# Designs tried in a protein design run: peptides against a protein of PDB entry 4ASU. Part 97

Target 1, 270 residues: chain A of PDB entry 4ASU
Amino acid sequence: ATLKDITRRLKSIKNIQKITKSMKMVAAAKYARAERELKPARVYGVGSLALYEKADIKTPEDKKKHLIIGVSSDRGLCGAIHSSVAKQMKSEAANLAAAGKEVKIIGVGDKIRSILHRTHSDQFLVTFKEVGRRPPTFGDASVIALELLNSGYEFDEGSIIFNRFRSVISYKTEEKPIFSLDTISSAESMSIYDDIDADVLRNYQEYSLANIIYYSLKESTTSEQSARMTAMDNASKNASEMIDKLTLTFNRTRQAVITKELIEIISGAA
Target 2, 83 residues: chain B of PDB entry 4ASU
Amino acid sequence: FTFASPTQVFFNSANVRQVDVPTQTGAFGILAAHVPTLQVLRPGLVVVHAEDGTTSKYFVSSGSVTVNADSSVQLLAEEAVTL

## One batch from the design tools (peptide; made by RFdiffusion4, then SolubleMPNN)

Design b2_p14_4_s4 (from b2_p14_4, 6 letters changed)
Fold by OpenDDE base, seed 4:
Structure b2_p14_4_s4 (fold): chain B 270 residues (1-270), chain C 83 residues (1-83), chain A 14 residues (1-14)
Amino acid sequence: as target 1 above (270 residues)
Amino acid sequence: as target 2 above (83 residues)
Amino acid sequence: SAVEEMLRAAAARA
């Protein structure tokens, strides 16, 4: 490689490093906000899930329709955030199929679709795009919930898969249950709850779905921003190492060029 | 007793004496060992009676309330403000 | 962009 080639490459990598450092800072800011907003969201979301945990709602074996909702975003450069969700979705879909269930898939965020479209296109119902540009709001979750409920897609039970935030350096892909109105209304374990009006139950379910989606979005966002921050940091470090290596190569090459020029001068060949 | 909105937590697994909630079917008080029920909130006042006798008032927009068999209560409002 | 590709590659290694 000529000195010019090395210099060009150095310049490019240095520019990349500047970009990754900038992106790290942006991700850090978004992470800080996401973490703050996750605190109440977690209480809220976990509170919404309490019914399902305590009622131990079971879907009858005769019910075969299962919905998988994967939650991520449209944005890349966040490590294994999207692939982790997709991997678990695939695993669950395979397990459910093996159990004789009909599986349908919804992607929250375009990245889920991008990963699963090739292999699961036939099972894919809808993808919600434009996720991750702004912090998710309850309104966003409500829109998703309403669209799902009004889509005409029938399911008996569902799973929402998302990355739960643990720490700045750790997230875990988790699954939470989603139940159809029919499943909830017919669940034996729900009999202990006082006479619930059908309309009340329907409305309750709508809130529940919105709540869990909101929760999942908040967990996902926090995990994603943290992972992006880490990814950008790693990218910056990798760039730094490459710069160091290229700099050494540059110095060696420069010395060789100088030596060659000196020899040419001394030999009179120039 | 848990009372939260998407953006704010008011009570987290707290012990309270009574919670008055505005529901679509009517306002009712949740006492200790209340029968399990599910309700949807209507816009209105939530009153939390603490064990020490203090009362706190909140305005809620909408949401849900769950009373479980284990006497746990989840009051989840879309929007809530302290009064 | 070449930058995005490099970033993706870097992110994939992370």
Scores: peptide ipSAE 0.023, ipTM 0.903, DockQ to the pose 0.016
Fold by OpenDDE base, seed 3:
Structure b2_p14_4_s4 (fold): chain B 270 residues (1-270), chain C 83 residues (1-83), chain A 14 residues (1-14)
Amino acid sequence: as target 1 above (270 residues)
Amino acid sequence: as target 2 above (83 residues)
Amino acid sequence: SAVEEMLRAAAARA
């Protein structure tokens, strides 16, 4: 490589490092906000899931329609955030198919579709785009919930798959159940809840779905920003190492060029 | 008793004496050992009566309330403010 | 982009 080539590469990597450092700072700011907003969201979301856990709602075995909702975002450069969700979606879809279930998929965030399009395109109902530019709101979750409920797909049960935030260095892909109105209404375990009006139950379920989606979005966002921050930090460090290596190469090459030029001058070969 | 909005937690697994909630079917009080029920909130006042005798008032928008068999209660409002 | 490659490499190492 010529000195010019090395210099160009150095400049490029330095520029990349500036970008990654900037992105790290942005991700750090977003992470701090996301983590703060996750605290109440987790209480809220876990509260919504409490019914399903306590009631031990079971889907009858004869029910075959299963919905998988994968939650991520549109934005890359966040480590294994998207691939982790996609991997679990694939695994769940395969398990359900093996059990004779019909599986449909909803992707929250374009990255899910990007990863699964080739293998699961026929199973996708809808993909929600424009996820991740701004912090998710309850309104956003409500829109997703409404779209799901109005999709015309009459699922019996579902799974929402998302990354649960553990710490700045750790997240875990998890699955939570989603139940259709019919499944909830027909569940024997729900008999202890007396005199539930059908309209009330419908509205309750709509809120429940929105709540769970909101919770998943908040967990996902926090995990994503943390992972992005880490990824950008790692990228910056890698860039630094590469800069050091290239700088050494540059210095060696420069010395070699000078030596060659001196030899050419001395030899009269110029 | 858990009372939260998407953005704020007011009570988290707390023991309370009574919670008055505004529901679409009417306002009702949740006492200890209340029968399990599911309700949807209407805009209105939530009144929490603590065991120490303190009373707190909140305005809530829409949402849900769940009373479970184990006497746990989840009050989840889309929006809630302290009064 | 070189950034994406570096970021991918970083992501792979993470």
Scores: peptide ipSAE 0.033, ipTM 0.903, DockQ to the pose 0.015; fails the geometry check
Fold by OpenDDE base, seed 2:
Structure b2_p14_4_s4 (fold): chain B 270 residues (1-270), chain C 83 residues (1-83), chain A 14 residues (1-14)
Amino acid sequence: as target 1 above (270 residues)
Amino acid sequence: as target 2 above (83 residues)
Amino acid sequence: SAVEEMLRAAAARA
């Protein structure tokens, strides 16, 4: 490689490093906000799931319709955030299919559709786009919940799959259950909840769905921003190492050129 | 007893004496070992009676309240403010 | 873009 080639490559990598550093800072700011907003959201979301855990709601085996909601975003450059969710969705879909269940899929975020389009296109009901540019609000979750409830798809039970935030360096893909109104109303374990008005239960379930979606979005967002921050940091470090290597190569090549020129001068003067 | 909105936590697994909640069917008090129930909140006042005798008042917009068999209570409001 | 590819590669390593 000529000195010119090395110089061009150095310039390119230095520019990339500037971009990755900038992106890291942006991700860090978004992460800090997401983590702050996740604290109450987690209490809220976990509280919403308490009923299902305590009541141990079971879906009868004869019920065959299962809904999988995958939660991620539209934005890339965040490590395995999208692929981890997609992988879990695939695994769950395969297990359910093997059990004779009908599986439909909803994607929150365009990246899920991009990954699963080839293999699961026929199972997709809807994909929610424009996720990840702004922090998710309860209003956003409510819109998603409402659209799901109005979709006309009568599922018996479902799974919401998302990345739960553990720490700045760790997330875990998790699954939480969602239940239809009919499943909840018919569950034996719900018998202890006496005299629940059907309208009340319906409204309760609407809130429950919105609550879990909101919770999943907040967990996903925090995980994503953290992962992006880490990815950009790693990219910046890798760029730094490459710059160092190329700088050494440049110096060696420069010395070689100088030596060659000196030899040519000496040889030509002879 | 857990009382939270999407953006704020008021109580997290706390022990309280009584919680008065506004529901669509009317306001009622949740005491220790209350029968399990599910209710939807209407706009109104929530009153939390702590074990130490202190009383806190909140305004809630909408949401849900769950009383479980194990006496755990989840009050989840879409919006809530301290009064 | 070359930048996106490099970023993707970096993101994939993370």
Scores: peptide ipSAE 0.022, ipTM 0.901, DockQ to the pose 0.016
Fold by OpenDDE base, seed 1:
Structure b2_p14_4_s4 (fold): chain B 270 residues (1-270), chain C 83 residues (1-83), chain A 14 residues (1-14)
Amino acid sequence: as target 1 above (270 residues)
Amino acid sequence: as target 2 above (83 residues)
Amino acid sequence: SAVEEMLRAAAARA
């Protein structure tokens, strides 16, 4: 490699490093906000799931329709955030299929579709795009919930898969259950609850779905921003190491060029 | 007793004496050992009666309230403000 | 990561 080539590479890597550092700072700012907003969202979301946990709602084995909702975003450069969700979706879909169940998939964020479109295209009901540019709102979750409920797919039970935030350095892909109105209304464990009007129960279920989607989005966003910070930091460090290596190569090459020029001068090779 | 909106938490696993909630079927009071029930909220006033005798008032929009067999209560409002 | 891949590609071109 010529000195010019090395210099060009150095410049390129330095520019990339500037970009990764900038992206890290942006991700850090978004993370700080996401973490702050996650605190109440977690209480809210966990509260919404309390019924399902306490009532121990079970879906009869004869029910065959299962919905999988994968939650991520449209944006890359965040490590294994998307692949982790997709991996769990694939595993669950395979297990359910092996059990003779019908599986349909909803993707929240375009990255889920990008990963699964070749192998699971026929199972996709809908993909929600334009996720991750702005912090998710309850309104966003409500739109997704409404679309799902109006999709015409009459699932019996389902799973929402998302990355739960643990710390700046850790997230865990988790699954939470979702149930259809019919499944909830027919569950034996619900008998302990006072007679509930069908319209009330339907409305309640709509809120529950919106609530869990909102919760999942907030967990996912916080996890994503944290992971992006880490990814950008790693990229910046890798760039730094590469700059050091190339600088050494540059110095060696420069010395070689100088030596060659000196030899040419001494030898009289005009 | 848990009372939260998507953006704010008012009570988190707290012990309270009574919570009055506005529901679509009518306002009712949730006391200790209330029978399990599910309700949806209508816009209105929530009144929380603490064990120490203090009361706090909130205005809520839509949402849900759950009373479980273990006496846990989840009041989840889309929007809520302290009054 | 894509960024890491870009960095690797940049290094390989050097």
Scores: peptide ipSAE 0.038, ipTM 0.898, DockQ to the pose 0.012; fails the geometry check

Design b2_p14_5_s1 (from b2_p14_5, 9 letters changed)
Fold by OpenDDE base, seed 3:
Structure b2_p14_5_s1 (fold): chain B 270 residues (1-270), chain C 83 residues (1-83), chain A 14 residues (1-14)
Amino acid sequence: as target 1 above (270 residues)
Amino acid sequence: as target 2 above (83 residues)
Amino acid sequence: DLEKARAEFQALLA
C-alpha cells in the first residue's frame, strides 16, 4: 500500500470513528429517555398481562392457528437485537409447525422482514415499517393492535416476542402470550369472572392487545438503544485500534520510501 | 391495587380500601373481596380510598379494569390525571 | 470510495 492509500484509509477510519462517537452519544440520550419511559410502561404492561397469568388462559390443543409477533425496529447497528428476536421467532415457528399448527408472522419493524423474508415469506401477514425513528407511543401500539384485529386472520393464540431490558449491558429475548377474543371468551378459566358482556370483553381485548404491544415496544426500544450505545462504543474502540495499526504501518512505509529514494539517489538510478 | 397509565404509575401493588371506577356499564365500587370481573373504562372520575382514610381523585379517559380472584386489581387507563 | 468506507465501517462493527 502506498502512503497515499494509507493516509486515505486513516482519514476514512477517523471519520467513521467520529460518526460512531456521535451515534453513541445520540443512543445514550435516547436510552436515558427510553429507560425513564420504560418504568411506568412496565408496570402498565405487566398489569395487562396479569389476567392471563392469574386466569391461566389456555388454548385447546385442537386449535391450530397461531400468530407470532416479532418486535424490533427498522434501524440497524444495534448488535444482536434483531437477530435475537428473529432466532426466537424461527425456533417458535418450527416448534409450532412440528406440532401441526398453522403459523403466521407479523413483524414490527422492517428488520424482522429483512431477516426472515427468504425463509418465511409465505408466513408473513404484515410488516409494520417506520419503527424506531421516534419513541413508541400508546397511539402507535393501538394502530398496530387495530390493524392486527382487523386483518381478517382468525388466530386462536399467539406469541409476542421482544427483547426485555435488564440493564445497560443486558437484555433477554422473551415471549408473552396473546389470545384471540374467541379463545378468551371460551376459556373455562374465565368462568370465575362475573357476567362479562361480549362487547365489554371485545373492548377489553383491544386494550389488552394494545397494552401488551406498547409494553413490548418500550422494552424493545430501551434494549435497542442500550445495545446501540454498546455497539457504537465497541466500533469506536475498534476504530481506535485500527488507527493505531495504520499509523504504525504508515510510519514504516514512510521509512521504506525514504530509504528507497536514498538508494535511488545514491545509485544514480533514474 | 395497581393503577397506571402508559406514562405514569399512581399505585403499584398497594393496599386500598375502595376504588370507584367509571365503566361503560356504569360506575361501581371495588371493595375488598369483590367478585372477579373485567370492565372497560369510560371517561370519568376514579376515586381511590386509602386505608388511612385519604381519598384521591383522578380523571381517566379510557382503558380497562380487572378484578381477580386473589383480590388483585389492575386499573389501566390510557390517560389519567390527578385532580 | 463510499463502498470501501462502508465495508470498513461494517468491519468495525463486527
Scores: peptide ipSAE 0.010, ipTM 0.858, DockQ to the pose 0.013
Fold by OpenDDE base, seed 2:
Structure b2_p14_5_s1 (fold): chain B 270 residues (1-270), chain C 83 residues (1-83), chain A 14 residues (1-14)
Amino acid sequence: as target 1 above (270 residues)
Amino acid sequence: as target 2 above (83 residues)
Amino acid sequence: DLEKARAEFQALLA
């Protein structure tokens, strides 16, 4: 490579490093906010899931319709955030299919559809786009919940798959159950709640679904911003290493050019 | 007893004497060893009676309340404010 | 130039 080529490449990588550093700072700011907002959201969401854990809701084997909700976003450059969710969705879908279940998929965030569209296009009910530009609100979750409930797909049970935030350096893809109104109302373990009005139960279930979706969005967002921050940091470090290597190459090449020029002068070949 | 909104936690696994909640079917008090129930909140006043005899008041919008067989309670309001 | 820069950027992120 010529000195000009190396210089051009150095300039390019330095510019990339500036971009990645800037993106890291932006992600860090968003992460800080997301983590703060996750604290109450986690209590709220875990509280909503408590019924299902305590009541041990079981879906009869004759019920075959299963809904998978994958939660991520539209935005890239965040490591394995999207692929982790997609991988678990694929695994769950395959397991359910092997068990003779009908599987339908909802994607929260366009990236899920981008990954799964070729292999699972026929199973998609809907994809919610425009996710990830702003922090998710309970209103957003309610819209998603309402759309699902009004979709006309009469699922029996489902799975919501999302990345749970552990720390700035760690997240884990997890699955939480969702149940249809019919499944809940018919569950034997719910007999102790038999005095509950059907309308109350319907309304309760709507809140429950919205609550779980909201929780998953908050976990996902926090995980995503943390992962993006880490990814940008790694990219910046990689750029730094490459700059160092290219700088050494530049210096060596410069010396070689000088040496060649001197030889040409001495030999009269110039 | 857990009481939270999407944005704020008021109680997290706390022991309380009684919680009065506004439901669509009417206000009722949740005592220790209350029978399991599911209810939906209506806009109104929540009153938490602590073990030490203190009372706290909150205004809530919509949401849900769950009383489980193990006496755990989850009060989840879409919006809630301290009064 | 832009395409090359994008490719390099993607490589750094990998």
Scores: peptide ipSAE 0.099, ipTM 0.904, DockQ to the pose 0.013
Fold by OpenDDE base, seed 1:
Structure b2_p14_5_s1 (fold): chain B 270 residues (1-270), chain C 83 residues (1-83), chain A 14 residues (1-14)
Amino acid sequence: as target 1 above (270 residues)
Amino acid sequence: as target 2 above (83 residues)
Amino acid sequence: DLEKARAEFQALLA
């Protein structure tokens, strides 16, 4: 490689390093906020799931319509955040199909669609875009919930798949159940909840869905920002190492060029 | 007893004597060993009666309340403020 | 040049 080539590469990598360092700082700030906001959101979301856990709601085997909601974002450069969710979605979809279920998919964030478009395009109902630029709000979750409920797809049960935050260095892709109004109302285990008005139950289910979506968004966001911070840190370190290597190569090459020029001068072999 | 909004936790697995909630069907008090029920909140006043006799008041917008067979209660409000 | 830069960027992220 010529000195010019090495210099060009050095410049390029240095520029990349500046970008990755900047992105790391931005991700760190967003992570700090997300982590703070996740604390109450987790209590809120887990509280919403309590009914399903305690009532042990089961879907009859003859019910075949299953909805999968994958939660991620539109933004890349965050390690395995999107691929992890997509992988679990694929696995779940395959298992359900093998069991004779009809599977439909909703993507929260464009990256899910990007990954699954080729193999699962026919199963997608809708993809929600513009996710990840701003912290998700309960309003956002409500919009998603409303869209789902108004989609006309009459699912029996479903799964919401998202990355649950564990620590700054760890997340786990999780699945939580979603049940339709009909499934909840017909569940034998719900018999202990006597004299519930149908309108009340409908409204309750709407809140429950919004709550769970909100929770998943907050877990996903925190996981994503943490993963992005880590990814950008790794990229910055890799860039630094490459810069060091190229700098050494540059110095060696420069010395070689000088030596060659001196030899040419001395030998007269211009 | 758990009482939270998306952005704030007021009670987390706490023991309380009574919680008064404003529901669409009317305001009612949740006591210990209350029968399991599901309700939705209307805008109004939530009153939490602690075991020590302390009373706390909150204004809530909308949301849900769940009373389970195990006496656990989840009060989840979209918005809530302390009064 | 842009493609090469992108490739280098992706390599750093790996």
Scores: peptide ipSAE 0.010, ipTM 0.860, DockQ to the pose 0.013
Fold by OpenDDE base, seed 4:
Structure b2_p14_5_s1 (fold): chain B 270 residues (1-270), chain C 83 residues (1-83), chain A 14 residues (1-14)
Amino acid sequence: as target 1 above (270 residues)
Amino acid sequence: as target 2 above (83 residues)
Amino acid sequence: DLEKARAEFQALLA
């Protein structure tokens, strides 16, 4: 490679490093906020799931319609965040299909669609885009919940798949259940609950769905930002190493060129 | 007893004496060993009576309240503020 | 040039 080529490459990598460093800082800021906002969101979301855990809601096997909601974002450069969710979605979809269930998919964030579109396009109901630019709000979750409920797809049960935040260096892809109004109302385990007005139960279920979506978004966001921060840090380090290597190469090449030129001058061959 | 909004936690697995909640079907008091029920909140006043006799008041918007058979209660408000 | 930069960027992230 010529000195010019090496210089060009150095410049390119240095620019990339600047970008990755900048992205790291942005991700760090977003992570810090997300982590703070996750604390109450987790209590809120886990609280919403308490009914399903305590009542041990089960869906009869004859009920065939299953909804999978994958939660991620539109934004890349965050390691395995999206692929992890997609992988679990694929696994769940395959297992459900093998069990004779009808599976439909909702993607929260365009990256889910991007990964699964080729293989699961027929199963997609809707993809929610414009996810990840700003921290998710309960309003956002409500919009998603409402659109799902109004989609016309009458699922019996569902799975929401998202990355649960563990630490700045760790997340775990998890699945939480979603149940339809009919499933909840018909569940034997719900018989212990006092006679509930149908409208009340419907509204309750709407909140439950919004709540769990909100929770999943908060977990996902925190996980994503932490992963992005790590990814950008790694990229910056890799760039640094490459810069060092190229700099050494540049210096060696420069020395060789100088030596050659000197020899040519001394020999009169120039 | 858990009482939270999406952005704030007021009680997390706490023991309380009584919680008065405004529901769409009417306001009711949740006592120890209250029968399991599901309700939705209407805008109004939540009053939490602690075991020590302390009373706390909150304004809530919409949301849900769950009373489980194990006496656990989840009060989840879309918006809630301390009064 | 942009494609090359993109490729390099992706390589760094891999």
Scores: peptide ipSAE 0.034, ipTM 0.883, DockQ to the pose 0.013

